# Peptides against a protein of PDB entry 5Z08, part 178

Target 1, 168 residues: chain A of PDB entry 5Z08
Amino acid sequence: RQKDEWAKKTSSLMKQLDWFIGEHLGAMLAAEELGGPVVGELMEIDPDDLSAGFNAHGKLKKATSQPDLDRRQRRIDDIWGPQDEQGQAHKRKRGADEALAASAEMRDLIEQLMNKLVEAGGDNSATYVEIPRESAAARFLVRSKVAMFHPNDARRLRLVDFGRDLDD
Target 2, 222 residues: chain B of PDB entry 5Z08
Amino acid sequence: GLPRLIDAIEEASKIPAKRRQTPIKPTIEKLTTHLYTHGASPDSLLRLADLLTLRNHLDQASLAAITRNLYPSSTVSDEVVLRFIGALGHGQLKPTLALQALFLRWLVMVYHLLENPGVLGQVYGVLFDLLDTAAIRPQLCHLLALVTRRKHVRPFRIQAILTLSRQTGGDPNLTGLLRVFKNYYPEIIVGDATKGRASAFKHPDPQWRQHLDEIQQRRSEA

## One batch from the design tools (peptide; made by RFdiffusion4, then SolubleMPNN)

Design b2_p19_6_s3 (from b2_p19_6, 11 letters changed)
Fold by OpenDDE base, seed 5:
Structure b2_p19_6_s3 (fold): chain B 168 residues (1-168), chain C 222 residues (1-222), chain A 19 residues (1-19)
Amino acid sequence: as target 1 above (168 residues)
Amino acid sequence: as target 2 above (222 residues)
Amino acid sequence: MDLLRQLIAEIEENIRKAL
């Protein structure tokens, strides 16, 4: 009974996580992988502020002081904006494909991290997943304080053990 | 052989220099001599990439000497590439920026030997976001110039380079990268943002290239 | 961010309770 309730609850939480990844996170992670803004530093940015563009440091240009920079960003977006409906559709499709790929990478990474946590049976040394690259997904999990890198190996990632780290 | 030299260096890398029973320098010299003469196999490259990129007790001079002699005898795997890319940027666990610049230079010089050149395109964003790091920018721009495809040339990246070019007073490497972008989008105005000369991204070390070609030829004859 | 952290924390807690 408790195992079945656990399995149902975990399944429900995984569905919510999948929804969150698909609806909100995937596009932002894809943007970061494409050299866009870092996910999570933008928490207070209105979608309208996202349209104002980012400086070379990934910080939002404050709307107030230099209207000429926003005009240049718009002009660049207008120049390389899809000129025709087909170009718009292709750019949208490509953006959607990158968002889907980023979502899949995040899902897979979370699944691997959770599987290693289960397999380790309480051995924290065995909870590390080897990551082939420092992805936007991996960086996001670390910034979110959900995961941590191995102190000596930045290619090894594990979930933060919220049960133990509360006692330290 | 090379594997035994790597084993000895790996074990020594776990121990602070002051606590080593035997000086590691003679073993590093043997390693670098072997690499210069024979190059590194894919398996040896991976192990050496780990020694170069992971935090250990090897001195900077030794790491630089290994990197300068890191001739592939064959191809360079995606895994090896990703080790070097993962070592880039700022952080307490990252190699020094001087060593990162050597890694980027190495990637430029071995780019034609990558098993999958597309792997660098997959991490394009990671590389691009490091352009603000002045110490690695010359080699990073050169690598990006090789890696850039139409898919990477996006309005926000164009604007980022233009902005950074203004902030740096027209870094010639950034201007060079903008010229590469202009090959895909001719409408990019380079001149108004950067009064400077563009870098031509010449090969970083012609002698190193020639020696690499000699190592690669010996493998094709065997 | 907070939602993701909460979801993962709850999942981890459930995993630990099931072990």
Scores: peptide ipSAE 0.133, ipTM 0.298, DockQ to the pose 0.232
Fold by OpenDDE base, seed 2:
Structure b2_p19_6_s3 (fold): chain B 168 residues (1-168), chain C 222 residues (1-222), chain A 19 residues (1-19)
Amino acid sequence: as target 1 above (168 residues)
Amino acid sequence: as target 2 above (222 residues)
Amino acid sequence: MDLLRQLIAEIEENIRKAL
């Protein structure tokens, strides 16, 4: 009975998390992966500001002509720059596809982290997930203090145990 | 008339109280009586907003008395709104937090008279970033509850409210604002910190509202 | 960040209580 109530609550929370990831977080993570602003900095990113591209510091670029910061910015400018009507449709589609991909990556990462927590049975050493890359998703979880990297291996990520780490 | 009273107060505001030849209190009382009886025109509101928001030599009691009697006889312009918003926050040149709370309360009470309610939406970030300031938080939450639209409900703001709610032990005003956010995003989890009563954001002063309505009605008959 | 943290913390707590 209690286990079933906890399972239902967990399922409800997961649905809400999935919604949050899909509707909000995925687009922001996609922007970060594209060299946009870091998710969780107080960024009034107007969706229209996303279209103007970001500088190397994640700040909105003013349309200044300088060439060399080119390739990552070209992807942002190719996604968000003033292209013709056909270019805007392709940009919107690409932005949507990147947001979907970022959402899927975050969902998968959270699922793996939670599964490892369940499998570990309370052994914190067994709760690490091996991540293939330092993604915006992984960085976001760490910045959010939801996850921690292994102190000696930045490819290993675990959920923060909010119950134990407060008593130490 | 009202312009001459404002002129006298503007001149007095440039001079420290100890150096004034005449007490300003009788002129403030005449001003507040006039405002209570007739309200303030848009032009008078702008001048009074400058007196209230700019650093001058007027005492806090006089500024509070003017603010409590600041009945618009007409609409409230964007410029007047922006004067009050620009006066918010911490700083040596800013009004006291007590006076800022009165300004926010005033904006709530006159919200329906704004020429462009969208102006508050443009400065939403400025208002939202002040939620950590406990002295003005109740009125900020109320104003934000009126101003909030879907475009303002962002993940980082949802998050900021949840964090601040936990840090404050579940401030009812923050819970009230989070309920407004939940109208746009039903999936927002109002966690255990929200076992508290949410503020209903009732009108701050029903008597002030009634008197405002009487002043506004006289305008429609003229 | 904190919504996600709150969600995950609540999920972790539910997982711990279910184990």
Scores: peptide ipSAE 0.139, ipTM 0.327, DockQ to the pose 0.297; fails the geometry check
Fold by OpenDDE base, seed 1:
Structure b2_p19_6_s3 (fold): chain B 168 residues (1-168), chain C 222 residues (1-222), chain A 19 residues (1-19)
Amino acid sequence: as target 1 above (168 residues)
Amino acid sequence: as target 2 above (222 residues)
Amino acid sequence: MDLLRQLIAEIEENIRKAL
């Protein structure tokens, strides 16, 4: 009974996380990988603030209501400057493809990190995932204090154990 | 005159120091004194650029002394600029990184005398790709700060600076260059690691600048 | 940032409680 409730709660949280990655984080990570602004080096950004994006002065734009996918695409396009109509369509498609790729990379990385946490059974030494590269996804997780690198090996990443850090 | 001094040094540069009949040091001292007093004409400047950038038998101290006294009496041609740019990077035939840093410093100090400042913009990629070379990075960032235009500020270069800044522990010269990029794209977030002291890219040698101005003024009066 | 941290923290807690 309790295990089934925890499994349902975990599934619900994973769906919310997948939504957050797909709808908010993926485009920003893609922008970082493409040489845009670093995700999360901005102050306390509410997910709504992340969706609103940044003005030309690096200040958070106030979240207006429906952050359409088009506004994120506009940010990628705004960073890359106005190109001719054909260049804009190709940039839009490329930006969408890069956002999907970044979302997939972040999902896969989080899944690997969670799977290692389950497999380790409480052994923190066994919770490290080997990462092939320092991706925008990996850097974001570290900046957000969600993950940490191994102190002696920057290719090894693990989740921060929030349960132990709260009891200490 | 200066051409005869250059002739003597060019001939001596072809011969190993141990096989020279006469010491080159007195001729180098005469050259550097002449350069300090009168500067170098465009033609002399090109010949000196070849002596500084091409592999020869001149010692590093002599090459450094010539570079430190390389005052243009007039303008600096694209050809002279390209000799110095071509000498940058790693390779057995290239000048030492210490000498390359002096060349980059020289280009910064004479930037306002370039016949075509746009030539540096054309080789921007070559300069940018050398940012990983720590020994030349301070002067390279300063030169890039002068040369950078909106067309050079591309996403991949922003990311490259950010990546290199992390790898170097926030080199203040890279932070300074990123601030220059931010002038063209204010949306560039320079993270907390870059809140450190960015280099202001001040003139590297105020005394050298003053002496250059004196040499340049004598030309305008003639 | 905070939402992601909260979601992951809750997931980690649920994983630990399920183990």
Scores: peptide ipSAE 0.129, ipTM 0.292, DockQ to the pose 0.262
Fold by OpenDDE base, seed 3:
Structure b2_p19_6_s3 (fold): chain B 168 residues (1-168), chain C 222 residues (1-222), chain A 19 residues (1-19)
Amino acid sequence: as target 1 above (168 residues)
Amino acid sequence: as target 2 above (222 residues)
Amino acid sequence: MDLLRQLIAEIEENIRKAL
């Protein structure tokens, strides 16, 4: 019973998280990864400028290949470039593909972080995920105080244990 | 073709303007027109980087015109990047600070075409130490915002930016760079140190970007 | 930011309660 309620609550929260990542965070992370504004800082990005560029409905293609760092910077130029119709369609598609890739990367990273937290069984040393790169997703989680880098290795990331930090 | 135009400009660059038999301006115009239409190959980029960064007898207007039309048709090599980085700073043999600002702007605009973006991370210290140079600071902060990783965010650099931000009255570009640093150190207080608005580091030239994309697309179709 | 932190905190709390 409690496990089923937990599973339902976790599923609901994961759906909300998925929605938040897909609808809001993915595009912003894509923009940041591409060299745009840092996510979650009140840069006066007119919400209207964000809304005009990121049409929400990009289908999740399984981005299997880690998008080359070079492909990401090109996509700011695709996101923020002049709105000519054919260039806009390819830019919107590339921007949507990057928002999807950023969303997928954030989802995967959160999933890995949560899985490691479960696997560690309370051993804080075992909660670290090895990250292939310092992504916008990883930086966002650290900035949000949701995750932290290993003190000696910036390739290792773990969730902040909010339960322990409140009791100390 | 482009190589022959570069040859003519290289030869003319060795001679003071007053001693040239032929005006160089028509050849520069042909070069810039060619670059605008077709872009520069990796080999041509290297030759042009040498023309732009090495001391020669070309006028500043010609050098600026070449830099503004320096569209890569493909990738940008480490060697090309290092030519531009080596040209930064103070010295009689270095390009003007105005031209250096154009080089940094160019590196920002072509960052996604670098064969190895890690090369800029290797020279991070060289770039960072130039932040006190006001004339290049806007473009330098933008480039550093792209290049910065956790390994670069050190306590002494945080303190250096905070100090420089106070000394400059809160330069928005330094505030923008501090925000990038805050991604790695959430405890960095950006707002209280800088009454200023942070730079968003938007693309410096959307039209240039669009034209670059058109040049790059033609190569992918060939 | 606050919403994400809240969601993750709730997820972590739920994970801890389930463990």
Scores: peptide ipSAE 0.128, ipTM 0.302, DockQ to the pose 0.204

Design b2_p19_6_s4 (from b2_p19_6, 8 letters changed)
Fold by OpenDDE base, seed 2:
Order: sequence, then C-alpha cells, then structure tokens
Structure b2_p19_6_s4 (fold): chain B 168 residues (1-168), chain C 222 residues (1-222), chain A 19 residues (1-19)
Amino acid sequence: as target 1 above (168 residues)
Amino acid sequence: as target 2 above (222 residues)
Amino acid sequence: MDELRLLIEEIEENRRRAL
C-alpha cells in the first residue's frame, strides 16, 4: 500500500516535471542554445533570498543589477520577438521546434541522470552520465545545483544525491 | 494609482512575453514600489492574489517580486486566504512550488491581519495533507504551528507526523510542529521520532514585519 | 532553477521510498 502511494506520487511529480520542462524551460533553453540569455539568472528567487532584506523600493539588496534583467528580457524579445509577418510564422515554427527539441533533450538528460543514480546502488563512480556536449540543458542543471560535472571530466555529469548530503 | 497598474499587468498577463508590445518589467517595478510605499487594499489584494495564483504569462521573477511586496494596508479577507490555499499542492494549473513557499511565508507574516484566522483552521486538513511536499514543508509547518489548536491534534495526525518525521530523517520543521502538538498532548514522545533540533518558527523577515507595521500605522492615523 | 531542483529532489525521494 505505501509503496503504491509513493509510486503514484512519483508518477504525479514526473508529470509536473514534464510540464515544467515543456512549458517553462524548453523555450528558454532553446534561446540559450541559439545565443540568447542564460537560463536561471532570472529565476533565482530563493525564498531564502528574501532574508537578505529589501531596498527602499522593495527589491532584494543582492538583486542582480536591473540592467542585466532588462538586457536579458530584451534579448529574449529580440530573439523571439515579432519579426515581419512571414518571417514571424517561420521563426515561430522554428522557435517552437527548437523549444520542443530543447525540452526533449532536458527531459532525456534528467531521466538518464535519475536512472544512473538508482542503478549505481550507492557507487558514486557509476552515477555518471556521459554527455556528448556541454548543452544548455547540462549547464542549467549544474547552475541549478541539480547535477555536477566529474571533477576531472566535463563530459561526465551526475545527479546530486540529495538524500546523502542531509546525513553528513 | 494601484488599480491602473494592476489593470496593465492583468492585460499583459494574458499575452506571452514574446508577443507583448511593451516590456512589463517597468510596470511591475511601479507596482512593487507602490505596494512598498502604500500597501494593498483588500480589493487590490484579491486582484493580486488572482494574478499570483492563476496560470498566466507572467514570469516567476515578477510573481515573486509582487509576493515580496504584498503588504496589506488593511485586513486580509477569507477570499484572499483561500486563493492562496487553493494554489497549494501539485498540479499543472498550480503555481510553482517555489512560489507556493512564498505564499505560505506571506500567510505566516500577515497571519495577525486575517479578518478571520479561523478560516485556516477550517482548511487545516488540506494544509496538513501537504506536509509530504518537501519544497513547501518549512513554511507549511510554520503556518500550521500558528493555526494548530487542540481540535486539530488528532491521533491519526500525530501518527502521520511521526511517520513522516522518520521518513525525512527528522526534519526540524516537523519536529517543531510535533512540539506544538505536545503542548496540547504532553504524552506525545517527540524524541523517539526525531533526533534533530526542532525549528523555533521565528518570524521569517523582521524587516518586512517592521515595514508592514509602518504601513498599518498609516491606516490607523487616516 | 530552484523549482526544478526541488521537483527532482522530491521525485528522487519518492522513488527511493517506492523501492
């Protein structure tokens, strides 16, 4: 019974992950691969960052300079913004296709990372996934502290074991 | 004024960022500045709660910035509370877990301004059933610590926390909540379930509290 | 970023508990 509940919950969470990747990350990752802004710098609103206090304008004191956020939004808008009508349809389609491809890459990478962690059975050396290139997806996972590169091999990526680090 | 800023953001929220004619960030900054200076009326709070809790095209940074500056100038209605509670948990139509944690933190910080604190007691079961969601557990335990009364401390909930505490390796927030339960039932053995230090559930942001008090004082003088 | 981390962490926790 409890195992079935955990399995159902896992399935539900996986659907949420798929949705999050598809609806939120895919387009941003595609933009990064195309030379757009780096994903995550806009999304780093740690609830703990609220503890840093607010300036006189209610902004986080450690807020990355407003100019960088505006530049990134402009770059997203410049990369993905409306071009001329015929160019817009092709760019929208291309952008959608690139977003789908980026979403699929991220999903596949996460799945591989998660599967390797389970298969390793506690052997840290067996937890690494070989990546063909340092993709926007791989970089994003590292920046997000979800994954880490092998210290001596940037082609090897592993999931951060969140379960063990709580006991040390 | 604040209503016009909300109107502009509501309209922008219907449109993907890529299709907006104007950047929304300047309007968000005006909104957050206004909220920081004057707070939000009950009507404005409801509208902002809808913007924060309903799926729209606003970016997470903007939503978080609004939430961080969501100072009530008056009371917080049951309707506003229920919007935030309804936004909790897992689902494709629900806000991100990070944003949900901010909502729970907000509810903790404005708890003393609720028109009816009893509303949270009525939805206690809904809140309690979310304790297994790790991302929101710290703030959820804090809110539950404020809301918990003797009527909520039932054997099945005691057992549920004890079980979850064992499963989480003794989450200090769960230990903190168990200590609150122990105030009503001294026979609860906390030590067997939790080797860890209990959370003290201190106010999440003393500066935010001070600024809220300043906004609330202006209302009492008007 | 934090949401993705939290989701993955929670998924992994549940997967471990389901084994």
Scores: peptide ipSAE 0.315, ipTM 0.388, DockQ to the pose 0.404
Fold by OpenDDE base, seed 3:
Formats: structure tokens, C-alpha cells, sequence
Structure b2_p19_6_s4 (fold): chain B 168 residues (1-168), chain C 222 residues (1-222), chain A 19 residues (1-19)
């Protein structure tokens, strides 16, 4: 009975998460991927609150890999291409498609991170998800203090264990 | 340039229309044309926000025209947002409810350009307490739908919406807002009184959005 | 930002309790 209640609550919360990602984050993440404002930089995260969670060695090396810049620029060019009515409809559709894609990426990444944390059984080395790229989603999760990069490998991301960090 | 136009309007705003040496309408038209073409910088937005929100001798048509053309060329600062929020509600020194509705509509349309969207969350209570004001409720519910976070969804606010929904005969905007609340708390029983049509909170002005996007694009190219 | 974190935290807590 209690397990069923927790499962139902989990399902409900997952729906909330899906809504939050789809309705709020997706468009913003897509905008960030397209060279728009960085999600959460505009939210006054007190730099002190950010600094308190990032121990000394996490130099955000802006590994702005050239390919991500080119992809952003192409997306910008495609969004900002010829403004005929068809082009604008295509731009709006593309913006919506990018928001959906960003939402899906964020949702999948969160799910992977959560699953890895549960599967690791407390082994911190096993909690890392390998990410194919430093996406806006990944960066957002790090900025949000939801996830952390591996100190030596920016391709490895783990969920912050909110339960354990209180006991250490 | 835009600053000089604002200067002229600021000076004219201090003087009753009957005592002005020159009609202000041509200057307002120049301003609105400039805003439509180029948008407003953050500094200009602040000055215009003061003109729109502070009591002065500008006519309502001019204020509405400025508001309808208030395209940000860049971001919208917290200070600008707070000017508009401070102008909401009832009071002899406050703008008309019609103008307040335009301000709320504007905030909805520029929400994605706010330097700090969290500022609206900080004043959430102020916004929420105005839901009983029918004249601004549609735009207010839309703005709250954007601003609402889990921390704002409190039992007393849920009950307040339910009560107000009953009192209003099921205002679709309140039902829409309650649906947003339900996303954070699915256990919220949207009672029979809310079985009415919920507002979908669609973008208030697609043409305005398109034009804003064009203005914002020019900034990214500069 | 905080909301996402809170949601994730709550989901994780419930997932752990459901296991």
C-alpha cells in the first residue's frame, strides 16, 4: 500500500516535471542552444550560493568547442533566415521543434541521472552519466545545482545526491 | 534620437494639455514610430516606464499608444518590471485599470526578455492579491500562469482561487490558473465550478511577438 | 532553478521509498 502510494506520487511528480520542462524550460533551453540568454544566469542565483556549491577545482573551462558554435550559428541562421511568410512559419515551427527537442533532451538526461544514482547504490563512481555533448540541458542542471560534472571529465555528469550531501 | 523625444515628452507631461505651447501628439507619434522601428534600450524603457506609471498630464490615448509600441530592443530590467507592478491596483495616483491591463499584457509578451524572471516571483503575492480586480484579471492570470512556481502554490491561494472562481461564476482565466496550480499539486480538486472552459493563455498578440522578434534579431546582429 | 531541484529531490525521495 505505501509503495503504491509512493509510486503514484512519483508518477504525479514526474508529470509535474514533464510539464515544467515542457512548458517552462524547453523554450529557454532551446533559446540558449540558439545563442539566446543563458537559462538561470538571468535568475539572480546569488553568486555566493553558486560559489558555495562549487568547490575550488571546478573551473568552468568554457570548452566552447567550435562545433557547438557552428551549430548555434546555423540554428540562428535558420531561425533568422529569409522572413517570407513560409520562412516565418518554418521558423516558428522550428522554434517549437527545438523547444520540444530541448525538452526531450532535458527529460531524458534527468531520467538517466536519476536512474544512475539509484543503480549506483552509493558508489559515487557509478553515478556518472556519459553525455555526448555539453548541452544547454547539462549546463542548466549544473547551474541549477542539480548535477555536477566529473572534475576530470566534462563528458561525465552526475546527479547531486541531496540526501547524502547533508550527512557529509 | 529616442532620448530627445523622451525629454520632450517628459517636459510636456509636467504641463496640462491646455497650457502647452505645442501639441504633444506629433512628438508622441514620432516616439511610437521610433519605438516600432528600433525598440527601446534599457535606459529608455525605464524612462518610459516612469512616464507610463507616474501620474502626469499625458492623455490616456498617448499612454496606451506608447505601451502598445513598447518593444524592448534588449532585456527588461527588474527596475522596469517593478515600475509596472507598482502601478497596479486601485488608487488615485495609479494608472487607469485599462492601462494596467496593457501593462500586464506587455509583461506577458516580454516575459522571456526579463533580466531576472524571479523578480515577478518575489512580488507574486502582490499580483495574486489583485485577482479580484475584474478589469485586469485576464492578463493577471496569464502573467501568474507564467510566474507560478511550486513555492507559490499554497493552500490558502488554492482556496482563494476556488472561492473567487465560485464568486465569478467560473471565470475561465481563474480556471486556467488553477490548472497551472494543479500541475504542481495534482491532488487539487478542481471542483465542478471549474469544469468550465479553462483559458489556454495563448500569446496575446502574435503580430506584436513577430515584430518583437525582428527587433531582437537586429540586436543579435549588431 | 530551485523548483527543478526541489522537484527532482522529491521525485528521488519518492522513488527511493517506492523501491
Amino acid sequence: as target 1 above (168 residues)
Amino acid sequence: as target 2 above (222 residues)
Amino acid sequence: MDELRLLIEEIEENRRRAL
Scores: peptide ipSAE 0.330, ipTM 0.406, DockQ to the pose 0.314
Fold by OpenDDE base, seed 1:
Structure b2_p19_6_s4 (fold): chain B 168 residues (1-168), chain C 222 residues (1-222), chain A 19 residues (1-19)
Amino acid sequence: as target 1 above (168 residues)
Amino acid sequence: as target 2 above (222 residues)
Amino acid sequence: MDELRLLIEEIEENRRRAL
C-alpha cells in the first residue's frame, strides 16, 4: 500500500520534471550549446556582457536595458543568418528543434544518472555515468549541484546523493 | 654521429624488447648524451619526434629520457610541433598521458625557438579541448598561456574554463589561464571561481633552459 | 536551478521509499 503511493508520487514528480525540462530548460540549454548565455545565475560573466565588449577603460560596455528575453532572441537571430522572413521562419524552426533536442538530452541524462544511483546499491564507484561529451545539460546539472564529475575523469558524471548527509 | 644513433634506435623500435639481439639501453644512453652535448638539428628533431609519438616497441623510460634531453640546436619546425600536438589526447595508438605531459612541457621550454609560433595558435582549439584531461592540464595551461591571443579568448572558452574550474575545485592552472584571458578582457571575474592561488606559469626547468641557451650559443659562434 | 534540484531530490526520495 505505502509502496504504491510512493510509486504514484514518483510518477507524478517525473511528469513535473518532464514539464520543467521541456518548458523551461530546453530553450536555454539549446542557446548555451549554440554559444548563447549559460544557464544559471552563477555566471560570473554574462555572455551578453562579453559580447557587448569592453570599453577603452576595460569596463564592460553596459548594454542598454533591453529585457533579457530580447537579447536571447537577438543572439539566436544573429547566429542563424539573414533577417528575411524565410530566414526568421527557418531560425524559429531550427531553434525549436534544438530546444527539443536539448530537452531530450537533459531528460535522458537525468534518467541515466538516477538509474545508476539506484543500481549502485551504495557503491559510489558504480554510480558514474559515462558521458560522450560535456554538454550544456551536463554542465547545468553540475552547476545546479545535482550532479558531480568524477574528480579524475570529466567523462564520468554521477548524481549527488541527497540522502547522504554531505557532512560525512 | 646522431643520425647513426637514430638509425639504430629506429630499427630497434620495430622489434619487441624480448626479441632484440642487443639491449637498446646503451644506444639510448649514447643518444641522450649526444643530445645533451650537441642538441638536435631540425632533421634529427623530426626523426626523434616520430620515435616519441608513433607507436613502437620502445619502453617508456627510454622515451622519457629522449624527451628530457631533446635540446634543439637550432629552430623547431612546424612539422615537429604538429607531431607532438597530434600525439595528444586519448587513444590506444597515442603515447601515455605521462609522456604527453613531457611533450607539452618540452613545447613550453622551446616555445621561443619555434620557426612559426603561430602554428600553435592555429591548433588552439585542439589544445583547449584537452583541458579536461587532468594528467596533462598543468603543462597544457602553461602552453595555452603562452599561445593565447585576443582572437582565442571567446565567450564559450571563458565559460568552459570557469565551468572546469568549478568542477576541479579551482585548479590553480585553470585560474592562471583565466588570468591570461583577463588581460584581454578585464571584466572577467576570477575571484569567485578561484579562492585558490593562480599559477604564475614559471619556467618548468631553469637548468634545462640554461643548458639550452648554451647549446644555442654554440650555434651562433659556428 | 533550485527547482530542478528540489524535483530530483524529491524523486530520489520517493524512489528509495518505493523500493
Scores: peptide ipSAE 0.335, ipTM 0.374, DockQ to the pose 0.278
Fold by OpenDDE base, seed 4:
Structure b2_p19_6_s4 (fold): chain B 168 residues (1-168), chain C 222 residues (1-222), chain A 19 residues (1-19)
Amino acid sequence: as target 1 above (168 residues)
Amino acid sequence: as target 2 above (222 residues)
Amino acid sequence: MDELRLLIEEIEENRRRAL
């Protein structure tokens, strides 16, 4: 019974995580990967303010009622794109695709990290995921203190073990 | 076509402006118009990179105009990249720092078209050692922000950029680069002198990017 | 940043408790 409750809660939290990654992180990660601003600097801004996008000067726009997908695309476009309509559509599509790709990469990476931590059974050496590239996702996780690179191998990333009391 | 225009400019570049029988400006204008309309093939890019980076008798305005219109129609080879990197720094044989800044800006704008982005990572040290050159620092920091990987973030470079940041009174571009470094090492303490505004390293020219995208799309349709 | 960390932390806590 308790195990089932924990499993259900885990599933619910995973959905929240998926939403958070998809709705909030994907576009910013894509922007960072493409050489835009570092996600962490943007996340210190109110998420609602972030949803409003940035003007050409990097100032927050007022929250527009536009769909979240369009907002994600607009941020990439606002960072990189001319505001011209036709260029906006193709850039929006590219930006959306990049945001989706970044979201998927982040989600997959987190899942791998979490799975490895569980599978390792307390063996720290077994907790590392091999990453094919240093992505904005990987960097963000490290910056967020969610993950750590192996001290000697930047291709190996592990989840921070939140269950080990820092006292050991 | 573009090759013939390049030929004419190459020949003219060998001759001092005062000794040219014909003004080169009309040919440069034709070249830049062609580049703006069609972009440059990999082969043309290499030839243009040589014209831009090697010492010749072309005027700075012409070189800048070519650089501003240097739209790749395809990919950018390692050889082209290395020509521009090799043109950086101080010396009488080097392009002007103003032109070097344009080259770095160009590399930023075409970074996604590099055949091998890793080539810039291989020359990371060369780029990093030029950070003290104020005239190119903004574009250099932006390029380094794109290129930096964990393997590049070393204690000596962290210390070097922190020191340079203090010496420059907290150059926003250096602070921006430090923030990139902090992605790999969150524990990096950005000293009080660097608490200032960091550069976000936005695309240097959105209009240029749009036009590049249009040129690149036409190639995919052909 | 903190939200992601907190979510992951909570997920990991629940996953460990579910084992």
Scores: peptide ipSAE 0.341, ipTM 0.374, DockQ to the pose 0.317

